# Designs tried in a protein design run: peptides against a protein of PDB entry 8BZL. Part 75

Target 1, 228 residues: chain A of PDB entry 8BZL
Amino acid sequence: SYDRAITVFSPDGHLFQVEYAQEAVKKGSTAVGVRGRDIVVLGVEKKSVAKLQDERTVRKICALDDNVCMAFAGLTADARIVINRARVECQSHRLTVEDPVTVEYITRYIASLKQRYTQSNGRRPFGISALIVGFDFDGTPRLYQTDPSGTYHAWKANAIGRGAKSVREFLEKNYTDEAIETDDLTIKLVIKALLEVVQSGGKNIELAVMRRDQSLKILNPEEIEKYV
Target 2, 242 residues: chain B of PDB entry 8BZL
Amino acid sequence: SRRYDSRTTIFSPEGRLYQVEYAMEAIGHAGTCLGILANDGVLLAAERRNIHKLLDEVFFSEKIYKLNEDMACSVAGITSDANVLTNELRLIAQRYLLQYQEPIPCEQLVTALCDIKQAYTQFGGKRPFGVSLLYIGWDKHYGFQLYQSDPSGNYGGWKATCIGNNSAAAVSMLKQDYKEGEMTLKSALALAIKVLNKTMDVSKLSAEKVEIATLTRENGKTVIRVLKQKEVEQLIKKHEEE

## One batch from the design tools (peptide; aimed at target 1 A24 K60 A73, target 2 G15)

Design b1_p21_2_s3 (made by RFdiffusion4, then SolubleMPNN; from b1_p21_2, 7 letters changed)
Fold by OpenDDE base, seed 1:
Structure b1_p21_2_s3 (fold): chain B 228 residues (1-228), chain C 242 residues (1-242), chain A 21 residues (1-21)
Amino acid sequence: as target 1 above (228 residues)
Amino acid sequence: as target 2 above (242 residues)
Amino acid sequence: GYEHEPLRSPEAEPWIERVKE
């Protein structure tokens, strides 16, 4: 029946729809996340904003709560659904538990949501991976990644999207304690990592910074150029 | 490959949603719709394909729909799907108004519909809507706004854009002639006529084949107006003289 | 809530501004 999207196991044990959703992620713009000592940084490849497009509507970095933000790679419409549900959960948590979510908690929530869409009859997987960063209430910076399967892990640094392999290779070589010793160095590391796959320098990078006890700040192009 | 294109909610091995792409292809064959944002207003211009000679002086907006007092949209694609979506937009807007006692913000209405569109790409037993929309509106948050949405549930804000037949060519022309920050509604209307004249496969642009709506603010109220045929004729005439 | 199905509302009359000439 063409009417039922069923994620089923192949004879060799693969969930092809999940794998194919991961291919959709690989077509997405590159995103990178780095955890510093007292800072978390997200960087995203700016698709050349089509002439006449409002940049406000093309943002790939969004706040889930005051202490958590997310970047994604893959299907934008799918991401919007995940973001909205995550925001609702963050608010619900504040109301019921009287504390903001931990970064791990909201990541697990998102991961569980994704997983359900891999198992539910009549649903396809979400075609997105996400980098989720923020601070726990104790001031600990966190970075998590989740994929279409609902799998998630904590990272020091990671990347998703079309240039993820090259960016990860760069991070593996250059992520050291010295490289993240200061906030500025951490920001510089993210920019350098993205420049491995992004052409034309800082103009094609969206960068967001969250410092301890501070709200999400999106850097303007001039601020980014200072680190290039 | 053919197995994946026939199913509504399945990724291809390459990570593509072919049913969504096919819906977008169908829209490419629909009549052209333009949207242009100006400093003092926003407009929609649409190709009118069904000229019923028997319509006695009643100009029906075939492709432009009022959504509420502050928003209108134009549609490209399957008419029946468009009717369903425009009705849904009206319902969403009305429900919001009743709940909050203020008009729904423009982007919020767009996103609400886009979430529905997205759902029809993800849930079994559903096909994508074969419709793209242009939205024009005003709200207190962002003023005059223009949005575009497609069958995938993606949307974006624009200063000028086009959907339907020859949309790529139209967008190229808009990119060339649109002056950011300097666009008046009058200039936008002239630009709309210019673009339609070049993108419509007609020997001569006539007012009967073009529908135009403007959204402006007068005395603190939004005014949505469909231009009369005579007004459109004057715009066409002016363009021909230039 | 994520509304997955449009409300089957009866076809709202198309906003036809009958511009009487």
Scores: peptide ipSAE 0.000, ipTM 0.588, DockQ to the pose 0.036
OpenDDE base, seeds 2, 3, 4, 5: peptide ipSAE 0.016, 0.000, 0.011, 0.000; ipTM 0.489, 0.578, 0.666, 0.569; seeds 2, 3, 4, 5 fail the geometry check

Design b1_p21_2_s4 (made by RFdiffusion4, then SolubleMPNN; from b1_p21_2, 11 letters changed)
Fold by OpenDDE base, seed 5:
Structure b1_p21_2_s4 (fold): chain B 228 residues (1-228), chain C 242 residues (1-242), chain A 21 residues (1-21)
Amino acid sequence: as target 1 above (228 residues)
Amino acid sequence: as target 2 above (242 residues)
Amino acid sequence: GFEHEPLKSPEAQPLIEEVKA
């Protein structure tokens, strides 16, 4: 059956394994990204951690470099492979080019990695979408999205995972220049967007903020509740 | 039949490469892209399908890509495959420029990519690229040029052509209305709008749904320009008045 | 399928001039 072939076109021109990887992403926890004026914000739905799971072990927001971070939806094991490869590339770029990667550069690297896994026999697509945020060397905030196919685009705001449709519909209505006028308003926009799909308020949200010339800051639950 | 579908590099008993044919089906569902060669320039016109409010308005053409100072391409098919091929085109062009201190000739760039496409049809463990490209360019050897390539690695030069959705109907219209030797860039732009208006599955053609790039020569330099929305609106309006 | 007969540009002589040495 064509649906079980890893890197084969169907008679109607579909790559079923890529489409099924996109379905795996849609089952993932919701993630949202918003680009502000001088800030980038990532938010992720905390799944109810089983009582015995260390909450610290299920981070869905990861630094790739000092100026770049990533959130993902889909298969956590697949995400670890992509994150590790991206971190190595960021370090290699600093060593060879003597400058940090641009957010576009590392996004394109990740996208190309994903695409190669859709075209190489004996490898399945990565079951992940990613939101990649950060600052370019010129201090410009950036937000990119990638999917299992290896497509990527730049966004003002976007969402991935199970609640992505509702979160995107909220962002399409509420993302304005006024809504991102300040860092605090931008953070509030991300929290409000996640609250469309997350039950029980700020306790079930992981939020990360990157400001210009600052490292990634993960907000604690008390800091998140100030915006709720 | 099913035994031949699972492997990219196997001929059917009839001598067909089913994986290449199936990659061409993926292109048939893609948005329309056309190219027209004129005496004073060449153009690409493409259907824009992905209009999202949350896209960063950085005027990235959805389907039209600058390759170097003298060439651009448009794509129909799988976007991720197109991105890989577009990056390879840029790298090939850059390596040639560094090696020879001259821009790569248009046909040589097209051929180099076609060899890559062909290899993905012949070597085991690879699938064909689900992408057709139109290339526009200028070089000192042949002047203004338009090429088309497909998933097989085949290519050809054209005076006017179309890829993607309703491409056969578009090519039929181009054959009827294209006047050899008399095509100005202005007339080519009007023809592009006429063909897109008939071939796009839209009730009304709008400037938001159409990307147009022109390649011209000014003061001995190639100029690649994406038309502004207002310019495309004016072309559409003019077509509606005729 | 519409066999797009390529509008044959004149036979693109392969730009590889065989350098007949």
Scores: peptide ipSAE 0.005, ipTM 0.480, DockQ to the pose 0.036
OpenDDE base, seeds 1, 2, 3, 4: peptide ipSAE 0.000, 0.005, 0.007, 0.000; ipTM 0.587, 0.580, 0.572, 0.680; seeds 2, 3, 4 fail the geometry check

Design b1_p21_3 (made by RFdiffusion4)
Pose (drawn by RFdiffusion4):
Structure b1_p21_3 (pose): chain A 225 residues (1-47, 50-199, 201-228), chain B 238 residues (1-200, 205-242), chain P 21 residues (1-21); non-standard residues A62 YCM
Amino acid sequence: SYDRAITVFSPDGHLFQVEYAQEAVKKGSTAVGVRGRDIVVLGVEKKAKLQDERTVRKICALDDNVCMAFAGLTADARIVINRARVECQSHRLTVEDPVTVEYITRYIASLKQRYTQSNGRRPFGISALIVGFDFDGTPRLYQTDPSGTYHAWKANAIGRGAKSVREFLEKNYTDEAIETDDLTIKLVIKALLEVVQGGKNIELAVMRRDQSLKILNPEEIEKYV
Amino acid sequence: SRRYDSRTTIFSPEGRLYQVEYAMEAIGHAGTCLGILANDGVLLAAERRNIHKLLDEVFFSEKIYKLNEDMACSVAGITSDANVLTNELRLIAQRYLLQYQEPIPCEQLVTALCDIKQAYTQFGGKRPFGVSLLYIGWDKHYGFQLYQSDPSGNYGGWKATCIGNNSAAAVSMLKQDYKEGEMTLKSALALAIKVLNKTMLSAEKVEIATLTRENGKTVIRVLKQKEVEQLIKKHEEE
Amino acid sequence: GFTHRPLTEEEKEELEEWLEE
């Protein structure tokens, strides 16, 4: 089989294929995640008439208690999502507990890192925001990128214009903004309206404590706009 | 040998996959192919690129392939690659029927093939398949459906779409004329002739298939030349 | 998500120069 080393070091210690994978993420639609007191919210920018909205969604459930949003190559994302879904079931089988948000994040990150050091393969061209609750009810938000690095965040953005949205969230992520569920959803819509020039072209999802993923209707989103 | 390896599965500096993009270029030079969803069925309209006089026409169709009892598809791009992929689609549909004893839902069949296509872009060092496919079908979950896939493995559901030559012009005509939720098969047939009239008219140059439900059973039929010649006459009056 | 499209003539030239490196 094909064994060419695709990800290699360059002078100065750069891994060019990873950096190029990060460029693919920037070409992706904006995704925003906010961790609230008892709620986590994900929002994504949408790119069209005659298209079935159900089939092209950027927010996916990995397990009953964990879901994710992504930016970058949509085909690579389907592969990573299905790999994580299989791992969530393997964990329930072996430990008899649902996966922690951290556990599945670590798994997705290590899968991505393996694709930066394996022969015959290019890195995954996606970043992911992963949200959910732990056993003790603690809300979580994690980010993964193509290098395999992962971190926890109060709020974050990935994809096109993520730097601008991040700077908005830094100034606006306060206790007042995450005091209630309505204000937590509102902060995500405001963060997206910063780069979407729009309001009717946004998808949004909410996850509450042990209540599973709820995707908001267009009519419910129009009320906030 | 590293010298002769064209490295088909790497990123460009901008995060682009150049073999995928070249493959999409090949599809843009293929015969026009479009699909339209309606309340009582789904249809595929395709430009025949085999319009030579000395051809025999031994099959019921040239560009439209039955995948299982409830599904058909059409292709744009490299014909040989399309043969490999359509054979694999039949195998996936039969593997699902064997396992669950029920027909594969349409989206599950598209996802399964797209995973194969995505693998060719990430590992193996091989050129990707130069094929875009339109899928039409019916399942107990979502009823009548239309899907499109491209060489990278991406797919989407559509009420109407077009692939191949002059597809951008065709998508424009569909946005203007397609009445969302009010289309019947007869009107969708009229719109298909209208679209192919601009982007290309003769019955020998086109191929039309329809998918409908009759007595709880799916019917996939290629329209005879007589029915196509009548549809062409009915449009010229407009 | 990111959407692929065909390369322009200028982009093909730049890509050839980069692959030669």

Design b1_p21_3_s1 (made by RFdiffusion4, then SolubleMPNN; from b1_p21_3, 9 letters changed)
Fold by OpenDDE base, seed 5:
Structure b1_p21_3_s1 (fold): chain B 228 residues (1-228), chain C 242 residues (1-242), chain A 21 residues (1-21)
Amino acid sequence: as target 1 above (228 residues)
Amino acid sequence: as target 2 above (242 residues)
Amino acid sequence: PMEERPLSEEERKELEEWLKK
């Protein structure tokens, strides 16, 4: 059966291993990204930390550089590999080009990495989709999504993981210029979007905000509750 | 055209990595290992299954390995795989020390190995390691630490956890009895004995079947000590009297 | 011979949770 082979085309043109990797992503915790006017916001469904587990070791939103952060859905170990490589590339770019990466550049890098793992013998696809947000050097906020296939696109807002469909439907209805007019409204939009799929309110949300010329800020539960 | 290595871990139609799941199953049948974080130290307690009288009495720790001056680990799963991973941990720690002239942070060492584990789930010609590890350590960043890693390359920090045989039951017991913020090393040792007594497939817990190591700080230095059999006997005796 | 038993539904869920962390 072609589905048991390394990433090869089926007779009907499907890459089953990529599709199956996408299924792994769909089982992941929901992540949402929204681009505001002068802000980018990532929100992730925070699963209840097991009793006796240290919360500090459970992070779903990671900085790639000072101007770029990433949320993911899917296999955490796979994500760690991607994040590490992306971080190295961001630093290398700063050294060689003397400027930070654009959000598109680093997204393309990640996408290319993923694509190679869909085509190389002896490798399986990454079981991860990512939302990559940040600011370009010119101060333009950006949001990109990439999937296990290595495709990527720019978005105003998007979601990945288990609840992605519902969250996207919400965003399609509620993402307006008015809804993102202020930073606070943008944050509120993300929270509301996540609440479509997250039970028990703001306690189960991890939220990160990046404003223009500011570092990534992870909001604490109390800060999140103010928007709920 | 190099034939696709049939040993490559691939996704199932449902997005599962069966080889990783099967590796975890294998670990579930391995001897129990416990880790407990206390305010004044951290411990590992492991089941000894291979008590061969003919083993040269050099009571080498069967399941607990010193990694460096500040870290130790316990393993559940395939011994040969464990040996490879523990050796790699030592090498990583040593290379870091040589490069930076300071001990590797605990989480960084764990992560480095987890990246290796992950690679063995993604690259052709590789199978997952049939090993879960508990790590205990101290560093200047987070103090005493306890980590768990599995064949997938995932890891987490814990206050108390268990791997191997009856790990789920052990974790449940730990959840019930672990007192957050009030756990002393002494109480942790007692808890370890209590949990092992209930989770090990033995009629009676004996010191011969239990290996315990503690990691403490004395005079600004990390001390890793494997408890002597007599000390373990005393712990068991104390538990039996309660 | 350790009989390969399939993961229980509970064990599978736990594994899936671990894989997501």
Scores: peptide ipSAE 0.024, ipTM 0.617, DockQ to the pose 0.057
OpenDDE base, seeds 1, 2, 3, 4: peptide ipSAE 0.013, 0.019, 0.000, 0.009; ipTM 0.606, 0.506, 0.597, 0.598; seeds 1, 2, 4 fail the geometry check

Design b1_p21_3_s2 (made by RFdiffusion4, then SolubleMPNN; from b1_p21_3, 10 letters changed)
Fold by OpenDDE base, seed 1:
Structure b1_p21_3_s2 (fold): chain B 228 residues (1-228), chain C 242 residues (1-242), chain A 21 residues (1-21)
Amino acid sequence: as target 1 above (228 residues)
Amino acid sequence: as target 2 above (242 residues)
Amino acid sequence: PMELRPLTEEERRRLEEWRAA
């Protein structure tokens, strides 16, 4: 069966392994990204950290560089590979070009990596989608989303993972220029969006904020509760 | 063209990696391994299943492997796969030491192996390793550490965890009895015996069926010690008296 | 995240079917 082979086209033109990788993403914890005026915000559903698990090892939001952050949904081990390669590329770019990567550049790099794994013999697609946020050198906030196929697009707001449909529906209704007028409102929008699918309030949300010319800040639970 | 069975590295229609799940199933049938982090040390406790009287080499440890001076691991799953992975861990640690003139940080060693495991789930012609590992270690960055890794290449840090047979029940017991911030190595050893006694389908826990290793710091050096049978017997006896 | 749990009987059946197919 075509679905049990390497990533090949079906008679109907489907790449089943890519579609199945997308199903793996849908089983992942929900992640949300929102681009504000002078802020980018990532939020992730905290699955109940198993009692006795070290929280530092369960992070779903990571910096790729000083100006770029990524959240993902899907296979954690696959994500680690992508993150490591992206970090190396960011550093390489700084060394060779003497400027940090644009958010688009690193997104394209990640997308190209994913695409190659959909076309290379004996490789399966990455079972991850990613939300990539950050600031370009000119101070422009950016949000990109990638999927297992290696496609990518720029977004104002988006969501990936299990609750992505409900979160996107919320964002489509509530994302307005007024809703992102301030940094605090933008943060509130992300929290509200996640609360559509996350049970038991702000305790189950991981939130990261990047402001213009500032490093990634992960909000603590108390800071999150202030916006709820 | 050697038709590498593409089945080893493909998604199901539901987005599942069945070969990884099968590897996890194989681990579920392996002997139980526990790890417990304490304030003053970290320990591994493992079930010994193959007590063959005719084994000429008294392998002091069948399931616990020293990786370097600062780290040890315990394995659950396919023995041959475990041997390959433990050797790889030793090689990675040694290469790092040679390159940087300092011991590899615990998490970096775990991650390096996990990237290898992940690769065996993504590259055709390879099957996942049928092995989960518990890692204990000390480094200058995080102090005493306990990690768990699975065939998928996922890993996590833990205060206490279990792999192998009846691991779910063991984890539940650990969650109930583990006191965060108050765990001494002595209390951790007692907890390990308690959990093993309940998770092993033996009427009476014997020292012959249990391996325990501790990792401590003495005079600014890491000490990895496998407990002697007599020491394990004393721990079991103490548990029976309680 | 693949949960470190034993396979259910249904999951085992599906795995066997997947292998046989």
Scores: peptide ipSAE 0.024, ipTM 0.607, DockQ to the pose 0.412
OpenDDE base, seeds 2, 3, 4, 5: peptide ipSAE 0.014, 0.019, 0.017, 0.020; ipTM 0.486, 0.597, 0.597, 0.594; seeds 2, 3, 4, 5 fail the geometry check

Design b1_p21_3_s3 (made by RFdiffusion4, then SolubleMPNN; from b1_p21_3, 8 letters changed)
Fold by OpenDDE base, seed 5:
Structure b1_p21_3_s3 (fold): chain B 228 residues (1-228), chain C 242 residues (1-242), chain A 21 residues (1-21)
Amino acid sequence: as target 1 above (228 residues)
Amino acid sequence: as target 2 above (242 residues)
Amino acid sequence: PMELRPLSEEEREELERWLKE
């Protein structure tokens, strides 16, 4: 069966390993991203930290550079590899081009990396989707999404992982110019979106915000509760 | 090239990496290893299964390995794989020390190995390592630390955890008895014995079947010590009296 | 993400089937 081989096309034109990697993503914790006017917000479903586990080692939102951050759904170990490579590229870009990467640039880099792993012999696809947010040098907020295939698109808002469908449906209904008029409203929108799939309220949400010309800020549970 | 491709860990239709899961299953049948973080130290306790009378009494720790002056690990799974990984850990630590003239942070060493593990789940011609590790260490950033890693390359920090045989039961016991913020190394040792006594498939816990290492700080230096058999005997005796 | 837990009986059976295939 072609599905047991390396990433090859089926007679019907399917890349089964990529599709199966997408299934791995669907089993992942839900992540949501929203682009506001002058803010980008990432939210992730916190898996209940096992008793005795150190929560500091369970972060699903990470910075790629000062102006770019990423959330992911799927295989954590795979994500770590992608994150590390992206970070290196961001630094390299700063050194060679003397400017930080655009969000599109780093997204394209990640997408290309993923794509290569779908085409190269002896490699399996990455079992991750990612939401990449940040600001371009001109101050424009950006949100991109990538999947295991290496496809990427720009979004106003999007979600990935187990609850992505429900979250997207919510966002499609509620994402308006009025809903993102302020930073606080944008944050509230993300929280509300996640609450569609997250049980037990704000305690199970990891939330990060990046404002124009500001560094990534991870909100603490108390701050999140203010929006609930 | 085709033969190597056939050995590549691939996704199942359900999005699972079965070769990794199989490796984890194999580890579940390995000897039990415990790690417990205390306020004044961290410990590893491991089941010793290979008690051969013909082994030269040089009680080399079978399952606990010193990685550098500030870190040690315990392994559950395939011995040969464990040897490769422990050697790699040592090399990574030494290279870092050479490059930066300071010891590698604990989590950084763990992640470096985890990246290797992950690679063996993604690249052709490779199989997952059939090994889970517990890491204990001290660094200036986070103090005493305990980590666990699995064949997938995932890792996490823990206050207490267990790998190997009956690990789920052990973890449950640890959850019940671990007192956050109040755990002393002494109490941790007692807890380790208690858990091992219940989780090891032995009729009676004996010192010859248990390896224990502690990591402490003395005079601004990390001290890694493997407990002597007599010390372990005393711990067992104390437990039996309770 | 792969969790550090024993395989369920169902998962074990699935794994065995997959390996035999």
Scores: peptide ipSAE 0.014, ipTM 0.594, DockQ to the pose 0.386
OpenDDE base, seeds 1, 2, 3, 4: peptide ipSAE 0.000, 0.005, 0.007, 0.005; ipTM 0.578, 0.520, 0.600, 0.574; seeds 1, 2, 3 fail the geometry check

Design b1_p21_3_s4 (made by RFdiffusion4, then SolubleMPNN; from b1_p21_3, 9 letters changed)
Fold by OpenDDE base, seed 1:
Structure b1_p21_3_s4 (fold): chain B 228 residues (1-228), chain C 242 residues (1-242), chain A 21 residues (1-21)
Amino acid sequence: as target 1 above (228 residues)
Amino acid sequence: as target 2 above (242 residues)
Amino acid sequence: PMEHEPLSEEERKELEEWLAK
């Protein structure tokens, strides 16, 4: 059966291993990204940190560079590989080009990496989608999404993971220029979007913000509750 | 050619990695391993299943491995896979020490192995390792640490956790009895015995069936010690008296 | 927590059938 082999085309033109990897993403915790005017915001559903688990090791939002951060949905181990390679590329770019990567550049790099794993013999696709946000050197906020196939697009707002459909529906209705007029409103929009699928309010949300010329800031639960 | 393709870890239609799940199933049948983090140390406790009367004085723990001067691990799963992974951990730690002239940070060692595990789930012609590990260690960055890793290459830091047979029940007990911020190594040892006594399908817990290692700091050095049988007997006796 | 729960006997059989195909 074509679906049980390495990533090959089915008779009807489907790459089943890629589609199945996308199903793995749908089982992942929900992540949301929103591009504001001068802010980018990532929010992730906190899986109830098992009692006795170190919260430090459960983070789903990570910095790729000073100007770029990423959230993901799907297989955590797969994500770690992608993150590490992306970080190396960001540093390499700084050394060789003497400028930080653009958000598009690093997204394209990640997308290309994923694509290679869909085409290389003896490899399976990465079971992850990613939301990549940050600022270009000109101060432009960016949001990109990439999936297991290696496709990527720029977004104003998007969501990935198990609650992505509901969150996207919310964003489609509520993402307006007025809703992102301020940094605070943008943050509030992300929180409200996540609350569509996350139970028990701000305690179950991880939120990260990046403002122009500022580093990634992870909000504490108290800060999140101010927006709820 | 087709036989190798069938052994490649691939996604199911529903997005599951069945070979990884099978590896985890194999671990569920392995002897129980516990890890508990305390304020003044960290410990591993493991079930010893192979009690061969003809084994000479067990200088070496069957399930607890020293990785370097600052780290040890316990393994649940396929013994041969465990041997390969523990050897790799030692090599990684040694290479780091040689390169940087300092011990590898605990999480970095764990991550390095987890990347290997992950690779065995993604590259063709490979099967997942049928092994979960508990890691205990000390470094200057985070102090005493406890980690768990699985066949998928996932890992996490823990205050207390369990792998192997009856791990779910053990974790439940740990959640109930673990007191955050108040855990001493002494109390952790008592808790380990308590949990093992309930989770091991033995009528009576004996020191011959339990291996315990502690990691502490003495005079600015890490000390990894496997408890003597007599010490374990005393812990069991103390538990029976309570 | 390990992201994967142990397979039920039924799930194991389904998986074996899936792998045999």
Scores: peptide ipSAE 0.024, ipTM 0.609, DockQ to the pose 0.395
OpenDDE base, seeds 2, 3, 4, 5: peptide ipSAE 0.005, 0.006, 0.022, 0.007; ipTM 0.484, 0.596, 0.523, 0.590; seeds 3, 4 fail the geometry check

